# Peptides against a protein of PDB entry 3B8E, part 93

Target 1, 230 residues: chain A of PDB entry 3B8E
Amino acid sequence: PFLIFIIANIPLPLGTVTILCIDLGTDMVPAISLAYEQAESDIMKRQPRNPKTDKLVNEQLISMAYGQIGMIQALGGFFTYFVILAENGFLPIHLLGLRVNWDDRWINDVEDSYGQQWTYEQRKIVEFTCHTPFFVTIVVVQWADLVICKTRRNSVFQQGMKNKILIFGLFEETALAAFLSYCPGMGVALRMYPLKPTWWFCAFPYSLLIFVYDEVRKLIIRRRPGGWVE

## One batch from the design tools (peptide; made by RFdiffusion4, then SolubleMPNN)

Design b2_p16_7_s2 (from b2_p16_7, 9 letters changed)
Fold by OpenDDE base, seed 1:
Structure b2_p16_7_s2 (fold): chain B 230 residues (1-230), chain A 16 residues (1-16)
Amino acid sequence: as target 1 above (230 residues)
Amino acid sequence: SLEELKELRKKLEELL
């Protein structure tokens, strides 16, 4: 998210506080849950045929899975960001290069795509309105991510949701997202303005996309072990 | 390959 912000020179889609909440709040418990999760019975029971090669394949598989999921998460977040800004009159094309004027406190006549002038305060409100749904989008997408990360080959339906720590992590990140989204004063304190409940559903297509993608990937791996998908 | 996609994803994550 931060790189697109720099490269496209768009208004900040995700605040530092939201990034911190993702890194410390939403990722920590899942990471712990994965550390305590019994690896897929087939992974644990299979002695590495070649410890060097199998570690490399495992690291590459994990890296690719995390990279693809992270990309889908970012796309989901940016989609939500662009939708919110478009609903407020800022089309995606208009946002390109707008950051300099957007962040200037002395410019109070920044025009949107429809010729409406926005004060600095109004711009910051809409910017901060994007932070919460971006965060929520990440949380909702992480639900799918955490579920799919349980297994390398088996379907989620085969392994089930037996990890209490993972379930607690999902609850904790959701509770945190709800707290940050709806607790009074969070807009001032954390630059996370209240989110309409409908925006929680904007992330669901991306969560489903990740889930379907991973299930298809796993299905291909099960049917064609050692194929090009690995 | 899945590995190439993972590397690409990792690179993208490093960029994001």
Scores: peptide ipSAE 0.000, ipTM 0.188, DockQ to the pose 0.031; fails the geometry check
Fold by OpenDDE base, seed 3:
Structure b2_p16_7_s2 (fold): chain B 230 residues (1-230), chain A 16 residues (1-16)
Amino acid sequence: as target 1 above (230 residues)
Amino acid sequence: SLEELKELRKKLEELL
C-alpha cells in the first residue's frame, strides 16, 4: 500500500505501524504454522528425478503462485480503500495526484468528485477510516491464503484442517485485527478508526476468489501431472 | 518474467 501511495500520489491507505503489525503480527504465526503442516502424501513419496532441476522448478512455481496470491491480497485491500473513499465522495480517478493537496493542512477546500469541499480535518478522518478496513481486508484474505497453502496438489478438502498451529494462526490474526479495529485509542495510536462490522465482509469475495483459484489450480495439477501449472 | 514476479512479490511483501 505504501508504494502505491507514493507512485499514484493518493491519500495514504495504510499506516506504517499497521503495516508492521501485518508483517510481524499476522504473517509470522501463519508462516510458522506452515512449517509444521503435514507433508502432502505425494510430496513425500516422490524422489526428485533430478534434484537440481526439480528444486528450481518447484521454487519457481511456488514463487509464481505466491506472487499471484499476493497480488490478489493487495487488490483486495485497495478495493476496500477505493470503496470507502468513493462512498465518501472521492472516486478512484479523482484520487490520483490528490495527496499533495490532501496532506496540506492549509488547504481546507479540497473538492471531492461531486464538488463538495473537504477541510483538512475531514480529509484526515476519511483517511484514517480507510486504514482499519484495509488491514482487516488483508487479514480476511490471508485466511484463505493460509488454508490453501497447506498443500501443493491436494484439495483443502482432501488434506483437511489437521494442523492445530495453523488454526491458532487464523485465530491470532483475527484477534489482532479485532484488537486494532475496536480497542479504544487505536485511532490516535495507529491512525485506525473503529471499523463498521460490515467492512469485515467486504473482503470475503476476495478470500473466495483466492480459494477458488487455488482449488482450480490444484485440480488442473491433479488432472495433468507434469504440466506447466505445477 | 519470473524475476519480475519475484521482485513484485518482494515489494508486495514489504508493503504488507
Scores: peptide ipSAE 0.000, ipTM 0.218, DockQ to the pose 0.035; fails the geometry check
Fold by OpenDDE base, seed 2:
Structure b2_p16_7_s2 (fold): chain B 230 residues (1-230), chain A 16 residues (1-16)
Amino acid sequence: as target 1 above (230 residues)
Amino acid sequence: SLEELKELRKKLEELL
């Protein structure tokens, strides 16, 4: 998220403290929980691999998986960010290069995509309005991501939700999201303005899409082991 | 406190 902010020079989509909350609060516990997931039934029956290459392959697979999850989360967050700004008159293309003027408190006539002028205060309100739903979107996307990452090949319906630590992680991140979204003073302290309940559902279609995609992927892998989909 | 969190945020934003 921060790299896109720098490269595209767009208004800041997510505050630093919120990023820390993601890294320490919403990512750490779920990541640890995945280490305690029940072993995949087909992995236990897998042929022994070469010990020299096995570690390297596993490290690569883990790195790719976490990298992909992070990208998916970022995409979900940015989707919500762009939707909110578009609803407030700022189309995605108009946001490119806007940061310099956006953050300048002396410029009170920044135009949106429709020619409406925005004061500094108004711009900051809409910016901080994006922080909370961006964070919540990440959490909602993580629900799907964590569930699909339980197994490489087995369907979630086959493996089930037996990991109590994972379940705890899901509740913890959801509780944190609710706390940051609705606790008084979060707007001042964390620049996370109160979230409209409707924004919790913004990521649901995206999460569902990821879930369906991964289930289809896993189905193909089970039917064609060693295929290009793996 | 909320003020401490606000201050911490400002410091972090200045570093980035």
Scores: peptide ipSAE 0.000, ipTM 0.290, DockQ to the pose 0.017
Fold by OpenDDE base, seed 5:
Structure b2_p16_7_s2 (fold): chain B 230 residues (1-230), chain A 16 residues (1-16)
Amino acid sequence: as target 1 above (230 residues)
Amino acid sequence: SLEELKELRKKLEELL
């Protein structure tokens, strides 16, 4: 997200404090939950043919899969960001290069895509209105990510939701998202303004995309053991 | 902790 912010020179899609809350608040409990997940019966029975080369290949493939999931997650956040700004009169094309004027407090006549002028205060309100939905989008996408990370080869339908620690992790990050979104004073303290309930559903297509992607990947691995997608 | 995070954010925003 931050890299795209610099390259495209768009208004800030996600605040630094919010990023820290993601890194420290939403990733810790899920990571612990994976340590207590039940082992897959098919993975534990498979001996590596060549321990050195097969381990290295698997680590590279896992790293690539996490990279792809991270890209889908970022796309979900940016989708929500662009939708909110478009609803407020700023089309995606108009946002390119706008940051310099957007962040200048002395410019009170920044025009949107329809010629409406926005004061500095109005622009900051709409920017901060984007921070909360972006964060919530990340959390909703992480639901799918956490569920798919339970297994490497088995479908989520085969493994089930037996890990209580993972369920607790999902609850914790959702509760954190609700707290940051609706608790009084978060607009002043964290620059996260209250979120309309409808925006919680904006991320669902991307969560579904991650889920489908991983299920297809796992299906290929099960049907083609030793393939390059494992 | 929230106040500390707010101050940290302010400092980071000043550097950007």
Scores: peptide ipSAE 0.006, ipTM 0.313, DockQ to the pose 0.017

Design b2_p16_7_s3 (from b2_p16_7, 8 letters changed)
Fold by OpenDDE base, seed 1:
Structure b2_p16_7_s3 (fold): chain B 230 residues (1-230), chain A 16 residues (1-16)
Amino acid sequence: as target 1 above (230 residues)
Amino acid sequence: VEEELKKLREELEKEL
């Protein structure tokens, strides 16, 4: 998210608090689950396979999977961000380079894609309206990712504790998303304005696309063992 | 200012 924000110079899609909630809340649960899986796998894999090569391959696979999941989550969040801004008259192309004028308090005549003038306050309301749906989108995408991870690892059905930690983490993320979205005063305190419940569903098409993409990817990997996607 | 922001938000939410 930050790279696109810096490169495209678009209005801030995520507040610092939402970023912290994502980095500390949403990414920590998968990381903990992976750490527990590695620890249990290391306990189970006391078999004499060359621990350096298998560990390096597993670390590369985990890093690549994590990087891909993070990229997909970012794309989902940006999709929701662009949808909200487009519904408010700001097309994605118009947002490129707009940040400088967007963040200027003295410019009250920033035009949208339809020639409507937006005051600084109106722009900030729209910006802050994007923060909560972006976060919610990431949470909803993470639900899909967890379902996908569960389908990849037929062995995880046997490890009830990891599933409990993941389910608890999902519940925590969802509860946090609901709290940040609907608790009075969070809009002012955290710049996370409450969203209509309908915006929760904006992420579902994207989560479905991710699910389909990952199932197709898995199918390709299964059909072509040793391909570039391993 | 908060009331104006709330009204503006309500107007924006009607457009949303």
Scores: peptide ipSAE 0.024, ipTM 0.630, DockQ to the pose 0.011
Fold by OpenDDE base, seed 4:
Structure b2_p16_7_s3 (fold): chain B 230 residues (1-230), chain A 16 residues (1-16)
Amino acid sequence: as target 1 above (230 residues)
Amino acid sequence: VEEELKKLREELEKEL
C-alpha cells in the first residue's frame, strides 16, 4: 500500500496506525494459529521425497504462493480504496499524481473528477474514511488466507476447520476490526472512522478469489502428485 | 454509524 502511494503519487490509502494494527494485531495471532495448525495439517506429515532438492523447490513454491496471495490482498484493499474515493467523486485515474495537491494544507480548491472543489479538511475526512475500510478489507481477506494455509494439499472441505486456535484467531481479527471500526473515539484517536456494514462485503469477492485459487491449486496437486504446484 | 461519522467529521473539521 505505501509503495503504491509513493509510486502512483495517490492519496494515502492506509494510515500508519492501521499498518501497525495489521502488523501487530492481525498478523501475530494468525501466525500463532498457523503454527499450531501445522500439527493437525498435512504440512508437517509430508516428508520431502529428496531432502536436498525438494526442500529448496518447496520453499520457493510456498514463497511464490504467499506472494501471490499477498498481491490479491493488496488488490482487495486498493479496490475498496478506489470504490470509496469514486463514491466521493474521485475516479482512480484522477488520483494519479494528485497527492502533492491533496496533502497541501494551503490548497483548498482541489477538484474531483466532476469539477467539485474540495477543501483540505474535506479531503482529509475522505482520506481517513478510507483507512478503516482498507483495514477491514485486509482482515476479511486474511480470513481466507488463514483457512487455506491450514493445509498444503487437502481442500478445506476435506480437512475442515478443527483447530480451535485457528477459529480463535479468526474471531480475534474480527473483534479487533470491529473495535477499531466501531469503538467511540477511534475516529479522533486513530483517524479510523466507523464503517458502514456494506464495506465488509467489498472484500468478499477477493476472499472468494483466494479461496478458489487455493482450491484449484490443491486440486492440481492432488491430481498430479509431485508437480511444481505443490 | 452514520450519525457517529457525521460527528467525527465535524470534530475533524474543527481540528484541521
Scores: peptide ipSAE 0.021, ipTM 0.626, DockQ to the pose 0.012
Fold by OpenDDE base, seed 3:
Structure b2_p16_7_s3 (fold): chain B 230 residues (1-230), chain A 16 residues (1-16)
Amino acid sequence: as target 1 above (230 residues)
Amino acid sequence: VEEELKKLREELEKEL
């Protein structure tokens, strides 16, 4: 998110604290889940045919899978961001390069895509309105990851422990999202204005997309074991 | 679009 903000020179889509919460919260749950899967695989005495190569392959497959999921999550967040700004008169094309004028307090006549002039205060209100929905979108997309992880392995017991860790992590993310979205003063303190309930639903199509993507991936893996899609 | 924007602004201002 922050890299795209710098590269595209768009208004800041997500606050620094929220970015930190994503990086520490949303990425830690997968990492813990993977650490447990590795530990459980070691405990179950699956003699890997070659421990070094099988670990490397597993790490690469995991890194690729999480890299893809993370990219889809970011796309979901940015979609929500662009929808909010478009609903406020700023089309995505118009946002490119707008940051310089957007962040200038002395420019009170920044035009939107429809020729409306926006004061600095009005622009900042809209910017901060994007932060909370972006974060919530990421959290809702993570719920799809829980469902995906539950369906990955045929072993109900392996799914059970992994599900508890994932459920706990998603509970923490959801509790944090609710706190940041609805606690009084978060708009001033963290630049995260209160979220309309409708924005929670904006993420659902992306959660569904991730679910469908993973089911298709699993189907391909089942049909072509050892393929590049693993 | 302009009316919807105005309503969104008014709602946002009320939530702030």
Scores: peptide ipSAE 0.015, ipTM 0.504, DockQ to the pose 0.011
Fold by OpenDDE base, seed 2:
Structure b2_p16_7_s3 (fold): chain B 230 residues (1-230), chain A 16 residues (1-16)
Amino acid sequence: as target 1 above (230 residues)
Amino acid sequence: VEEELKKLREELEKEL
C-alpha cells in the first residue's frame, strides 16, 4: 500500500499506525495460526528427497504464498479505497499525481473529476473516511486467505476448520476490526472514522473470487500433480 | 455511526 502511495502519488489510502495494527494484530496471529495448521495428508506421504533442497523449496513456497496473500489483500484494500473516492467524485485516473495538491493545506480548490472544488478539510475528511474501510477490507479478504492457505492441494470442504488457533485468529482479527471501526476516539487517535455497516460487504466479492480461484486451482493440482499451476 | 462520523468531521474541521 505505501509503495503504491509513493509511486502513484495518490492520496494516502491507509495511515501508518493502521499499517502497524495490520502487521502486529491482523497478520501476525493468523501467520502463527497457519504455522500450527495440521500438515496436509498428501505432504505427509511425500518422503523428503533432499532435506536441504526441500527445505529451500518450502521456504520459497511459503514466502511466495505470503507474498501473494499480501498482494491480494492490498488489491482488495485499494479497490475499496477507489470505490469510496469515486463515490465522492474522485475517479482513479484523477487521483494519479494528486497527492502534492491533496496534502497542501493552502490549496483549497482541488478539483474532483466533475470539477467540484474541495477544501483541505473536506479532502482530509474523505481521506480519513477511507482508512477504516481499507482496513476492514483487508480483514475480510484475509478470512478467505487464511481458509485457503490451510491446505495446498485439498479443498477446504475436505479438511474442514479443525485448527483452534486459526479459528482464534479469525475471531481476533474480526474483533480488532470492530474495535478500530466503532470504538469512540479512533477517529482522533488513529484517523479511522466510524465505518458504515455496508462497507463490511465491499470485500465479499473479492473474498469469494479468491476462494473460488483457489478451489479451482487445488482441483487442477489434484487432477494433474506437478503441473504448471502448482 | 453516522452521527458519530458527523461529530468527528466537525472536530476535524476545527482542528484543520
Scores: peptide ipSAE 0.021, ipTM 0.609, DockQ to the pose 0.012

Design b2_p16_7_s4 (from b2_p16_7, 9 letters changed)
Fold by OpenDDE base, seed 4:
Structure b2_p16_7_s4 (fold): chain B 230 residues (1-230), chain A 16 residues (1-16)
Amino acid sequence: as target 1 above (230 residues)
Amino acid sequence: EEEERKKLREELEELL
């Protein structure tokens, strides 16, 4: 999000405080929960990792985490961002290069895609209105990401949802997201304005896409061990 | 300023 903010010079899609809430709040407990996941049923049939040749973090893991899953996650967040701004008169093409004028307090006549003029305060309200739905979109996509991370090869349907700590993590991150989104005063304290409950559903197609993509990937790995998708 | 911001937010929430 921040890289696109710099490169495209668009209004800030996700605030610094919301990023910290993701990194420290919603990601930490789910990540710890994976340490308590049950071993895959076929783990003892696999060759042990060679600690001298096999890196813990390899190019395949980086490609999967940042290149594939991270890209789908970012697309989900940006989709929500662009929908909200478009509903408020700012089409995606019009946002390109708008940041300089958007962030200037002395410019109170920034035009939207329909010629409506927006004051600095109105623009900041719309910007902060985007932060909470973007954050919630990330949390909803993280549900799928956490679930797919349970196993490397086995389907989630084969492994099951027996890890109570992982289930707790999903509830915790959801409860935290709801608290930050709807608690009175969060708009002033964290610049996270409350969102309509309908915005939670905007992320569901992307969560489903991640889940389906990973299940298909795992299916290919099971059918063709040692393939390029492993 | 806070009251004006609240009113503008309410107007935007109706549009959202």
Scores: peptide ipSAE 0.022, ipTM 0.541, DockQ to the pose 0.011; fails the geometry check
Fold by OpenDDE base, seed 1:
Structure b2_p16_7_s4 (fold): chain B 230 residues (1-230), chain A 16 residues (1-16)
Amino acid sequence: as target 1 above (230 residues)
Amino acid sequence: EEEERKKLREELEELL
């Protein structure tokens, strides 16, 4: 998100405080919960990693985590961001290069895609209105990410949802996301303005996409062990 | 200013 903010010179899609809420608030407990996951049924049938030849973090894992899943997460967030800004009169094309004028407090006549003038305050309100839905989108996508991380090879349907700590983590991150989104004063404290509950559904296609993608990936791995996808 | 912010937020929420 921040790289696109710099490169495209768009209004800030996700604030630093919101990023910290993701990293420290919503992602930590779910991530720790994976330590309580039951081992895959075949884990003891797999050969041990050779510590001399096999990297713990390989290019495939980096490609999957950052290059694929992370990109889908980012796309989900940006989709929500662009939808909100478009509904407020700022089409995605118009946002390109707008940051300089957007962030200038002395410019109170920034035009949207329809010729409406926006004061600095109005622009900041709409910017901060984007932060919460972007955050919520990441959390909803993280549901799928957490669930797919339960196993390397087995389907979630094979593994099941027996990890009560993981279920608690999903509930906790969701409750925290709801709290941060709707608690009075969060707009001032965290620049997270409340959003309509309907905006939570904007993330669901991306969450489903990640889930389906990973299940297909795992299916391929199960059918073709030792393939490039592993 | 806070009332104006509230009004603007409400207007934005209606657009959302």
Scores: peptide ipSAE 0.018, ipTM 0.527, DockQ to the pose 0.011
Fold by OpenDDE base, seed 3:
Structure b2_p16_7_s4 (fold): chain B 230 residues (1-230), chain A 16 residues (1-16)
Amino acid sequence: as target 1 above (230 residues)
Amino acid sequence: EEEERKKLREELEELL
């Protein structure tokens, strides 16, 4: 989010403090929960990793985590951001290069895509209104990411949801997201204004997309072991 | 300033 803010010179889609809440808050317990996951049924049929030749983090893992899943997460967040700004009169094309004027407190006549003038305070309220739905979108997409990370080859339906720590992690990150979104004072403290509950649902298509994508990937791996998809 | 921000937020929440 911050890289796109700089490169495209758009209004800030997600605040730095909110990013820290993701990295330190919503992601920590879910990540730890994966250590308590049950072994896959075929794990004893796999040869142990050679610590001298095999990297713990390989190119396939990087490609999956950052190149595929991470991009879908980012797209989900930016989709929510662009929808909110478009509903407030700022079409995506109009946002390009707008940051300089957007962040200038002395310019109170920034025009939207429809010629409506926006004061600095109005613009900042719209900006901070984007932060919460963007954050919530990331959390909702992370539900799917956490669930798909349970297994490398087996379907989630084969593995099941028996990991109580993982289930706790899903509730914890959701509760934290709700707290940060709706607790009084978070607008001032974190620049996260409250959102309508309907914004939680805008991320669901992306969560479903990740889930379906990974299940299809795992299905292909099971049917064609040693393929390029593995 | 906080009251003005609250009012503008409420107006925005009605639009969203």
Scores: peptide ipSAE 0.022, ipTM 0.572, DockQ to the pose 0.011; fails the geometry check
Fold by OpenDDE base, seed 2:
Structure b2_p16_7_s4 (fold): chain B 230 residues (1-230), chain A 16 residues (1-16)
Amino acid sequence: as target 1 above (230 residues)
Amino acid sequence: EEEERKKLREELEELL
């Protein structure tokens, strides 16, 4: 997100403090919860792999898969960001290069895509209105990511949801997201303005995409052990 | 859509 902000010179989609809240609050606790997941039913049935050749290939493929998931998460956040700004009159094409004027307090006549002029204060309210939905989108997408990461090969339907710590992690990150989104003073403290509850559903297509992607990946791995998708 | 944008702007102005 921050790299795209710099490269495209768009208004800041996600604040630094919010990024820290993601990293510390919504990523770490769920990640720790995965350490308590039950072993896959087939792990002990696999023959020993060559630690030099098979490990490097698997690490590269795993890194690529997680990289792809991370890209889908980022796309979900940016989608939410662009939708909110478009609803407020700023189409995605118009946002390119707008940051310099957007962040200038002395420019109170920044035009939207429809020729409406926006004061600095109005622009900042819209910007801070984007931070919360972006964050919530990441959390909702992380539900799918957390659920899929509990297994390497088995379908979620085969492994089930037996880890109470994993379930707790899902509730914790959701509760944190709700707290940060709706607690009074978060607009001042974190530059996260309250969002309409409907924005929680904006991420669902991306969560579904991640889920489908991983189930397809795992299906391929089950059908072709040692293939390029592992 | 234009009416919704107008309402949103009015709501935003009330928040300022």
Scores: peptide ipSAE 0.012, ipTM 0.378, DockQ to the pose 0.010

